# Peptides against a protein of PDB entry 3B8E: the designs that were tried, part 120

Target 1, 230 residues: chain A of PDB entry 3B8E
Amino acid sequence: PFLIFIIANIPLPLGTVTILCIDLGTDMVPAISLAYEQAESDIMKRQPRNPKTDKLVNEQLISMAYGQIGMIQALGGFFTYFVILAENGFLPIHLLGLRVNWDDRWINDVEDSYGQQWTYEQRKIVEFTCHTPFFVTIVVVQWADLVICKTRRNSVFQQGMKNKILIFGLFEETALAAFLSYCPGMGVALRMYPLKPTWWFCAFPYSLLIFVYDEVRKLIIRRRPGGWVE

## One batch from the design tools (peptide; made by RFdiffusion4, then SolubleMPNN)

Design b2_p19_3_s3 (from b2_p19_3, 16 letters changed)
Fold by OpenDDE base, seed 5:
Structure b2_p19_3_s3 (fold): chain B 230 residues (1-230), chain A 19 residues (1-19)
Amino acid sequence: as target 1 above (230 residues)
Amino acid sequence: AQEVLEEARKLLELARELL
């Protein structure tokens, strides 16, 4: 997120408090929950791999897969951000380079894509209105990420959802997202302005994309053991 | 954890400057 913010000079898509809530609030319980996940049905049936070559290849490929998932998560957040700003009159092309004027409190006549002038206060309201949906988008995408992390090779449909601690993690992150989005005073205290319930659904295509991507990846691994996708 | 704490501290300072 920050790299795109710096390179494109767009208004800040995700607040610092929101990032802390992701890193400390939403990710911890899910990560711990994975320690209690049942082993894959085939993990103990595999022959010993070469500890030098096969470990390095597997670690590299896992790292790339997580990197790709992280990119899809970021794309989902940015999609929500651009949609909200477009609904408020700021088309994506117009946001390029706008940050300097956007963040200047002395400029009260920043024009949108339709020639409407926005005061500093109005601009900050719409910016902070983007922070909450971006956060919620990340949480919804994290549902898919957490579910796919249960297994390396087996489909989620084969492994099932027997880990109650993982289910608790999903509810915890969702409850935190709802609290930050709808609790009175969060707009003042955390700059997390209330979210229309419809914005929860904006992330669903990306959550589904991650799920489909990982299921396809796992299907390829099952069909081609020792292939480049492992 | 230390990097996260340092980033969190920088972010809190930035938030204090922005607030």
Scores: peptide ipSAE 0.005, ipTM 0.303, DockQ to the pose 0.023
Fold by OpenDDE base, seed 1:
Structure b2_p19_3_s3 (fold): chain B 230 residues (1-230), chain A 19 residues (1-19)
Amino acid sequence: as target 1 above (230 residues)
Amino acid sequence: AQEVLEEARKLLELARELL
């Protein structure tokens, strides 16, 4: 998100507060939950691989897979961001290079894609309105990520949702997202304005995409053990 | 609650500056 903010000079899509809430609030409990996940039944049955060749390849592939998932998460957030700004009159193409004028408090006549003038305060409200649904988008996508990270080869449907800590993590991140989105004062405190409940569903296609992607990946790994996808 | 929120905001702004 921040790299695109710099490169494209768009209004800030995700506030630092929301980033911190993701890193500290939504990622930690899930990470702990995954640490307590039962070892995949096939991992324990695998013969010791050659630790020199297979470990490096595996670490690279895991890193690539997590990198790809992270990119899909970011795309989901940006999609939500662009939709909200478009609903407020700022088309994606118009946002390119707009940051300088957007962030200038002395410019109170920034035009949207339809020629509507926006004051600095109005622009910042819209910007902060994007932070919450971006955060919620990440949380919804993280549901899929957490679920898929339970297993490396097995389908989620095969291992199931037996980890109570994972379920607690999913509940906690969702409760945190709801709290940050709807608790009075969060708009002022955290620059997270309340969002319409419909915005929770904006991320669902991306959550599904990650889920399908990982299930396909795992299916390929199961069908081709020792392949480049493992 | 507002004071706590304001302090939290300040901490987050500081974190923003540090990150």
Scores: peptide ipSAE 0.000, ipTM 0.277, DockQ to the pose 0.036
Fold by OpenDDE base, seed 2:
Structure b2_p19_3_s3 (fold): chain B 230 residues (1-230), chain A 19 residues (1-19)
Amino acid sequence: as target 1 above (230 residues)
Amino acid sequence: AQEVLEEARKLLELARELL
């Protein structure tokens, strides 16, 4: 998110405080919950052929898979960001290079894509309105990520949801997202303005995409053991 | 957790300087 903010010079899509809430709240608790997941029986039965090469290959493949999931999460967040700004009159192409004028307190006549002038205060309200949906989008996409990361080869339908700690992590993450989105004072404290409940569903296509992607990946791994997808 | 908290504090301080 921050890299695109710098490169594209767009208005800030996700505040630093919200990033910290993701890292400390929505990433740590799920990661801890995954540490308590029961090992997949097929992973534990395979002795590594070569502990050095097989570990390196596995780490590289894991990093690539998590990198791809992280990219889909970021795309989901940015999609939500662009939709909100477009609904407020700022088309995606108009946001390119706008940051300089957007963040200038002395410019009170920044035009949207339709020629409407926006004061500094109005722009900041819209910016902070994007922070909460971006955060919630990440949380909703992380639901799929948590569910799929519990197994390497088995489908979620085959493995089921036996880990009570993982289930608790999903509920805790959701409760945290709801708290940060709707608790009074979060707009002032965290620059996270209240979210319309409908925005929770904006992330669902991306959550489904991750789920389908991983199920297809796992299906390929089951059909071709030892492939580059494993 | 302490390292993450320290990094978080540094990021918050940096954010306060940049904003």
Scores: peptide ipSAE 0.000, ipTM 0.283, DockQ to the pose 0.023
Fold by OpenDDE base, seed 3:
Structure b2_p19_3_s3 (fold): chain B 230 residues (1-230), chain A 19 residues (1-19)
Amino acid sequence: as target 1 above (230 residues)
Amino acid sequence: AQEVLEEARKLLELARELL
């Protein structure tokens, strides 16, 4: 978010404090939970890896796969951001370069894509209205990411949901998202205005996309051991 | 598995920083 905010000079899609809540609060328990995941049912049947050759190739492919998932996650957040701004009259093309005028407190006549003028206060309300849905979108996409990270090769349906700590991580992420979205004072403290319940569902297509993508990837790995997708 | 988890964690952190 912050890189695109700088490069495209768009209104800030996600607050710095919210980013810190994601980094420290939302992902810490999930990341720890993965350490307690049961070994894949086939891990003991795998031939011993050559520690010199097989590590580097596998690390690059894992990095590429998780890099792609991270890009899909970012796209999900930005999709939610652009939808909210479009609903408020700011089309994506109009947001490019708008930051300078958007953040200027003395400019109270910033026009939207339809010629409506927006005061500084009105613009900041819309900006802060984007922060909460963007955050929730990240959390919902992270549900899929955490679930797919349980296994490298086996389907989630084969491995199952036996890790209680992972389930707790999913609950903690959801509880934190609900707390930040609906607790009184979060609009002032974190610049996160209350979320309409409908925005929770906006992220589900992206969560499903990540899930389907990884299940297809794992299916290909199972059918073609040693292929380019491993 | 621990190295993969650490790398996954680093990638998640990087994805967060990019977010």
Scores: peptide ipSAE 0.005, ipTM 0.253, DockQ to the pose 0.025; fails the geometry check

Design b2_p19_3_s4 (from b2_p19_3, 16 letters changed)
Fold by OpenDDE base, seed 2:
Structure b2_p19_3_s4 (fold): chain B 230 residues (1-230), chain A 19 residues (1-19)
Amino acid sequence: as target 1 above (230 residues)
Amino acid sequence: VEKVREEALRLLELARELL
């Protein structure tokens, strides 16, 4: 998010405080819950990792986590951001280069895509209105990410949902996301303005895409062991 | 519940000032 904010000079899609709420709030308990996941049924049939040659985090894992899944997550967040700004009169093309004028407190006549002028205060309300739905979008796609991280090779349907701590983590991150989104005062404290409950569904196609993509990937790995997809 | 909410809001305001 922050790199695109700099490169495209668009209004800030996700605040620093909101990023900390993701990293320390919604991601921590789910990540810890993965330590309690049951071993895959075939783990004892695999050769042990050679600690001298095999890294815990290899280039393939980095490419999968940051290059593929992270890109789908970012696309989901930006989709929600662009939809909200478009509903408020700012089309995606009009946002390119707008940041300088958007963030200037002395410019109170920034035009939207329809020629409506926006004061600095009105623009900041719209910007902060984007932070919460972007955050919620990340949480919804993280449901799929957490579930796919249960296994490297087996389908989630083969592994099952037996990890009660992981299930608790999914409820905890959802409850925390709802608390941060709807608790009165969060708009002042965190610049997280409340969102319509319908915005939770905006991320569901991306969550489903992540899940289907990883299940197809795992299916390919099971059918063609030792492929580049592993 | 209101006291816990007020305390949480105060902590969040403090965190915002530190950031």
Scores: peptide ipSAE 0.000, ipTM 0.273, DockQ to the pose 0.044
Fold by OpenDDE base, seed 4:
Structure b2_p19_3_s4 (fold): chain B 230 residues (1-230), chain A 19 residues (1-19)
Amino acid sequence: as target 1 above (230 residues)
Amino acid sequence: VEKVREEALRLLELARELL
């Protein structure tokens, strides 16, 4: 998110407070829950990792985590961001390069895609209105990310949902996201303005895409062990 | 629910310190 904010000079899609809520709040308990996941049924058929030759974090893991899944997550967040701004009169093409004028408190006549002028205060309300749905979008795609991280090779349907701590983590992150989104005073305290409940569904296609993509990847790995997809 | 409440309160406190 922040890299695109800098490169494209768009209005801030995700605030620093919302990033901290993701990194320290919603993602922490779910990530820890993976330590309690049951071993894959074929783990005893795999050779042990050689700690001298096999890196814990290899190029394949980086490519998968940041290049593939992380990119789909970012696309989900940006989709929600662009939809909200478009509903408020700012089409995606018009947002390119707009940051400088958007963040200038002395410019009170920033035009939207329809020629409507926006004051600094109005623009900041719209910006902060984007932060909460972007945050919720990340939480919803993290459901899929957490579930796909249960296994390296086996399908989630083969592994099942037996990890009660992981299930608890999914409920915890969702409840925390709902609390931060709807608790009175969060708009003042965290600049997280309340979102329409319909915004929770905006991320669902991307969550499903992550899940389907990973299941297809795992299916390919099972059919072609040692392939470039592993 | 209690853990969610505790984490939410911690986030609120952290946010107050950042603001």
Scores: peptide ipSAE 0.000, ipTM 0.275, DockQ to the pose 0.048
Fold by OpenDDE base, seed 3:
Structure b2_p19_3_s4 (fold): chain B 230 residues (1-230), chain A 19 residues (1-19)
Amino acid sequence: as target 1 above (230 residues)
Amino acid sequence: VEKVREEALRLLELARELL
């Protein structure tokens, strides 16, 4: 989010406080829950990792986590952001380079894609209206991310949902996201304005995409061990 | 990555149509 804010000079998609709520609030319990996951059925058939040669984090894991899944997550958030701004009259092409004028308190006549003028206060309301849906989009996509992280090779359908701590983590992150989105005063405290319930569904296609993509990836790995996908 | 991006964009469009 913040890199695109700088590079494209667009209005801020996700506030610093909302990023901290993701990193420290919604992600911690789910991440810890993975330590309690049951071993895959084939784990004893794998050679032990050599601590001298095998890195815990390899290029394949970085490529999967940041290069594939992380990009799908970012695309999900940015889609929600662009839809909200487009519904408010700002088409994606018009947002390019707009940040300088958008963030200037003295410019009260910033035009949208339809020639409507927006005051600084109106623009900031729209910006902060984007933060909550972007945050919720990340949480909904994280459901799929957490579930796919349960296993390296086995399907989630083979592994099952037996980890009660992981299930608790999914409920905790969802409850926290709902609390941050709908609790009175969050608009003032966190600049997270209330979310229309319909925006929770914006992320579902991305969550499904991540899930299907990883299940297909795991299926390919099971059928062709040592392929370019592994 | 490109295929994932294309599928992501397609699902994005579908999500937009449902909203």
Scores: peptide ipSAE 0.000, ipTM 0.193, DockQ to the pose 0.024; fails the geometry check
Fold by OpenDDE base, seed 5:
Structure b2_p19_3_s4 (fold): chain B 230 residues (1-230), chain A 19 residues (1-19)
Amino acid sequence: as target 1 above (230 residues)
Amino acid sequence: VEKVREEALRLLELARELL
């Protein structure tokens, strides 16, 4: 998010406070829950990692975490961001380079894609209106991310949803996201304005994409052990 | 849940008054 904010010079898509709420709020319990996951059926049949030759964090893991899943998550958030701004009169092409004028409090006549002029206060309301749905989008895609992390090789359908702590984590992160989104005063305290309930569904295609992508990946690994996808 | 929400709101209001 922040890199695209700098490179494309667009209005800020996700606030620092919302990022902290993700990192410290929504992700902790889900991450801990993975420690209670049942071992895969073949784990004891695999050779132990050689600590001298085999890196714990390898290029495949980095590619999976940052290059694949992280990119799909970011795309989901940005999709929500662009849709909200488009509904408010700012088409994606018009946002390129707009940040300088957008963030200038002395400019009160920034035009949208339809020639409507926006005051600084109006622009900031729209910006902060994007932060909450972007945050919620990340939480919704994290549901899929957490579920796919249950296994390295087996399908989630083979492993099942028996980890009660993981299920609790999914409810906890969702409840926290709802609290931060709809609690009175969050707009003033955290600059998180309430979102329309329909925005929760905006991320679902991306959550499904993550899930399908990982299941296909795992299927390939099962069919071709030792491949580049592992 | 409602009581927790009310207490959280009260704490937020208090924090806002202190800040």
Scores: peptide ipSAE 0.000, ipTM 0.262, DockQ to the pose 0.073

Design b2_p19_4_s1 (from b2_p19_4, 17 letters changed)
Fold by OpenDDE base, seed 2:
Structure b2_p19_4_s1 (fold): chain B 230 residues (1-230), chain A 19 residues (1-19)
Amino acid sequence: as target 1 above (230 residues)
Amino acid sequence: DEAKKRALELLELARKAIE
C-alpha cells in the first residue's frame, strides 16, 4: 500500500499505524495458527520424493502462504479504497498524481472527477474514512485466504476446520477489527474513522471469488496431478 | 452538492467517534 502511494502519488490509502495493527494484530495470530494446522491427508500418504522436487513444492507452498496472501490482501484493500473514493466522486484515474494537491492544506478547491471542489478538511475526512474499511477488508479477505491455505489439494470441505487455534484466530482478528472500527477515540488515535456496517460486506464478493477460484484450482489438481496449476 | 453533503455526514460520524 505504501509503495503504491509513493509510485502513483495517490492519497494515502492506509496509515502506518494501521499497517502495524495489521502486521501485529491480524497477521501474526493467523500465521501462527497455520503452523498448527494438521497435515493434509494426501501429503502424508505420498512417498518421499526427490529432495529437489520436494523443496520446490515446499517453496511454492511458502510462496502461496506468504506472498500470495499479501498480494490478495493488498488488492482487496485497494479495491475497497477505490470504491469508497469513487463513491465520493474520485475515480481511480483521477487520483493519479493528485497527492500533492490533496495533502496541501492551502488548496481548498481540489476538484473531483465531476468538477466538485473539495476543501482540505473534506478531503482528509474521506482519506481517513478509507483507512478503516481498508483494514476491515484485509481481515475479511484473510478469512478466505486462511481457509484456502490449509490444504494444497483437498477441498476445505474435505479437510474440515479442525484447527481450533485457526478458528480462534479468525474470531480474534474479527473482534480486533470491530474494536478498532467502532471504539471511541480510534479516529483520533489511529486515524481510523468509523465505517458503516455495510462496508464489512464490500470485500465479500472478492473473498468469495478467491474461495471459489481456489476450490476450482484444487479440483483441477486432484483430477490432473502434476499439472501446471499445481 | 451531494458530495459535500456526504462529506458533512462523514464529518458528523467522525465527530461522534471522537466524543
Scores: peptide ipSAE 0.006, ipTM 0.338, DockQ to the pose 0.027
Fold by OpenDDE base, seed 3:
Structure b2_p19_4_s1 (fold): chain B 230 residues (1-230), chain A 19 residues (1-19)
Amino acid sequence: as target 1 above (230 residues)
Amino acid sequence: DEAKKRALELLELARKAIE
């Protein structure tokens, strides 16, 4: 989000402290929980890897984890960001290059896409209103990401949700998101204004998309072993 | 293999750019 903020010169979609909360708060426990995931039912039926040629982390796994899923996650956040700004009169095209004027305290007549003038204070309220939904969107998408990472080949329905530590990780992540979204003082401390409950649902289509995408991918892998989808 | 590596690097860069 920060790089897009700089490159596109748009209003800041997500605060630095919030990013740290994602990296350190919401991601660590879920990631650790994967170490305690039960082995896939068919793991012992697979031939052992060649330690000289087969890497533990292959190119397909990197592409999936850091490329495709990561991009979908970011797109979910930005979607929420653009929706909120659009609802407040700022269409996505109008946001391009607006940062300079947006962040200038002395400019109190920044026009939105409909010709309405916004004071500096009003603009900052809208900006900080975007931070919380963006963060929550990431968390909601991370639910799906964590669940799909449980297995490499088997469906989640085949593997089940038996890992109590993973469930705890999901709970912790959600609790942290709720705390940061609704605790008094977060608007001042983290520039995260309270979130309308409806915005929690904005990310659900993206979570579902990730889930369906991965299940289809795994299905293809099971039906066509050694395919390009692995 | 090199093309795949470059593609993965580009995807990672794209991901980071969006963050």
Scores: peptide ipSAE 0.000, ipTM 0.197, DockQ to the pose 0.019; fails the geometry check
Fold by OpenDDE base, seed 4:
Order: sequence, then C-alpha cells, then structure tokens
Structure b2_p19_4_s1 (fold): chain B 230 residues (1-230), chain A 19 residues (1-19)
Amino acid sequence: as target 1 above (230 residues)
Amino acid sequence: DEAKKRALELLELARKAIE
C-alpha cells in the first residue's frame, strides 16, 4: 500500500498506524501459521532433509506465502480505497498525481472528478474514512488467503494443531479489526473513523475472486506440474 | 469456538462458491 502511495502519488490509502497494526497484529500469526504448515507439509512430502544444507521451505513456497499473498491483500485494500474515494467523487484516474495537492493544507479548492472543490479538512476526512475500511478489507482478505493456503497444501480439516493456530490468527485479527473500527476515540487517536457495517462486506467479492484465482491456479498446476504458478 | 465456527463458515462459503 505504501509503495503504491509513493509510486502513483495518490492520497495515502492506509495510515501508518494501520500499517503497523497489519504488520504486527494481523500478519504475524497468519505468517507463523503458514510457515509451520509449509514446513510440516514439506517434511511430510519430501524425503528426510539434511538439516545443515536443506531448507525446510523452498524459495517458491516462501514467495507464494509472503510475496503473492501480500500482493493480493494489497489489491483488496486498494479496491476498497478506490471504491470509497469514487463514492466521494474521486475517480481512480483523478487520484493519480493528486497527493501533492491533497496533502497541502493551503490548497482548499482541490477539485474532484466532477468539479466539486474540497477543502483540506474535507479531504482529510475522506482520507481517514478510507483507513478503517482498508484495514478491515485486508483482514477479510487475509481470512481468504489463509483458507486458500491451508487448502492448497493440506486439507483444512486434517490440519490438527496447525488449524488451531489458524483459528487463533483469525480470531486475533478479527478482534483487532473490531476494536480499531468501533472503539471510541479511534477516529481521533488513530485517524480511523468508525466503519459502516456495510464495508465489512466490501471485501467479500474480492475474497471470492481470490478463491477463484486459487482454484484456477491449482488447475493450472495440475495440468502443468512444476510451472511458474506453483 | 466462535473462531472455529467462523473459519468453518468461510470454508463452506468458499466451497459453495467454487462449486
């Protein structure tokens, strides 16, 4: 999210605090869960490894777990971001390069895609309105990603202890999302304005797309073992 | 237990969506 903010010069889609909450609060347990599952799956499927030379998880699995999943999560968040801004009159194309003017408090006549002028204060309200839904979207997408990862390698129903870690991770991130979204004072303290309940569902279509993507990927892998999509 | 239930619900939803 932050990289796109820099590259595209768009208004900040996700605040630093929310990024921190994602990195430390929501991503940690899922990452641990994935790491353990991948390691276990690799141990079970492969011949005994030399502990001195062989990695438990190959680079491909690491890339899939952290790289690809992270990108998908970011896309989900940005989807929500663009939807919210579009609903407030800022179309995605108009946001490109707008950051400089957006963040300038002395410019109080920034025009939206429809010619409406926005004061600095109004713009910041809209920006901060995006933070909470973006965060929640990431959480919801993380649910899907975790489920996908579990179903990709092993049956979710057979995970045992690893499933418990997953469940705990889902609970933790959901609880954090709820806390940040609905606790009084978060709008002032964390620049996370209260979330409309409807925004919890904004990510669901995207999560569904992720599932479809994963199934297509799996299908490709089955047809072309050892492919780049594995 | 609630987390487990939610996880299962998500799995079921995912399964239904794929079918």
Scores: peptide ipSAE 0.000, ipTM 0.165, DockQ to the pose 0.055
Fold by OpenDDE base, seed 5:
Structure b2_p19_4_s1 (fold): chain B 230 residues (1-230), chain A 19 residues (1-19)
Amino acid sequence: as target 1 above (230 residues)
Amino acid sequence: DEAKKRALELLELARKAIE
């Protein structure tokens, strides 16, 4: 998100506070919950791997997979960001290079895509309105990410949802997201303005995409052990 | 206090904009 902010010179899509909430608030409990996940049913059936060659390949592939998932998460957040700004009159193309004028408090006549002029205060309200939905989008996508991390090869449907701590983690993330989104004063204190409940659904296609992507990946691994996708 | 008032006004405006 930060790299796109710099390269495209768009208004800030994700605030520092939201980043901290993701890193410290939403990711910690889920990460701990994975330590209590049951081993895959086929773990004892796997043949010994060559520790010198196979480990390095697997680590690279896992790293790439997580990188791709992270990119899908970012895309989901940016999609929500662009939709909100478009609904407020700022089309994505118009946002390119707009940051300089957007962040200038002395410019009170920034025009949107339809010729409407926006004051600095109005622009910042819209910007901060984007932060919360972006955050919520990440949380919703993290549901899928957490679920897919339960296994390396087996389908989630095969592994099941028996880890109560993981389930608690999902609820904790959701509760934190709801608290930060709707608690009075969060807009002032954390620059996280409330969002319409409909924005929670904006991330669902991306969560589904991550889930499908990982299930397909795991299916390929099961069908072709030792392949390039493992 | 003025900063708080302005912040509250902005919050109210934001709420209205999201409605």
Scores: peptide ipSAE 0.017, ipTM 0.413, DockQ to the pose 0.060

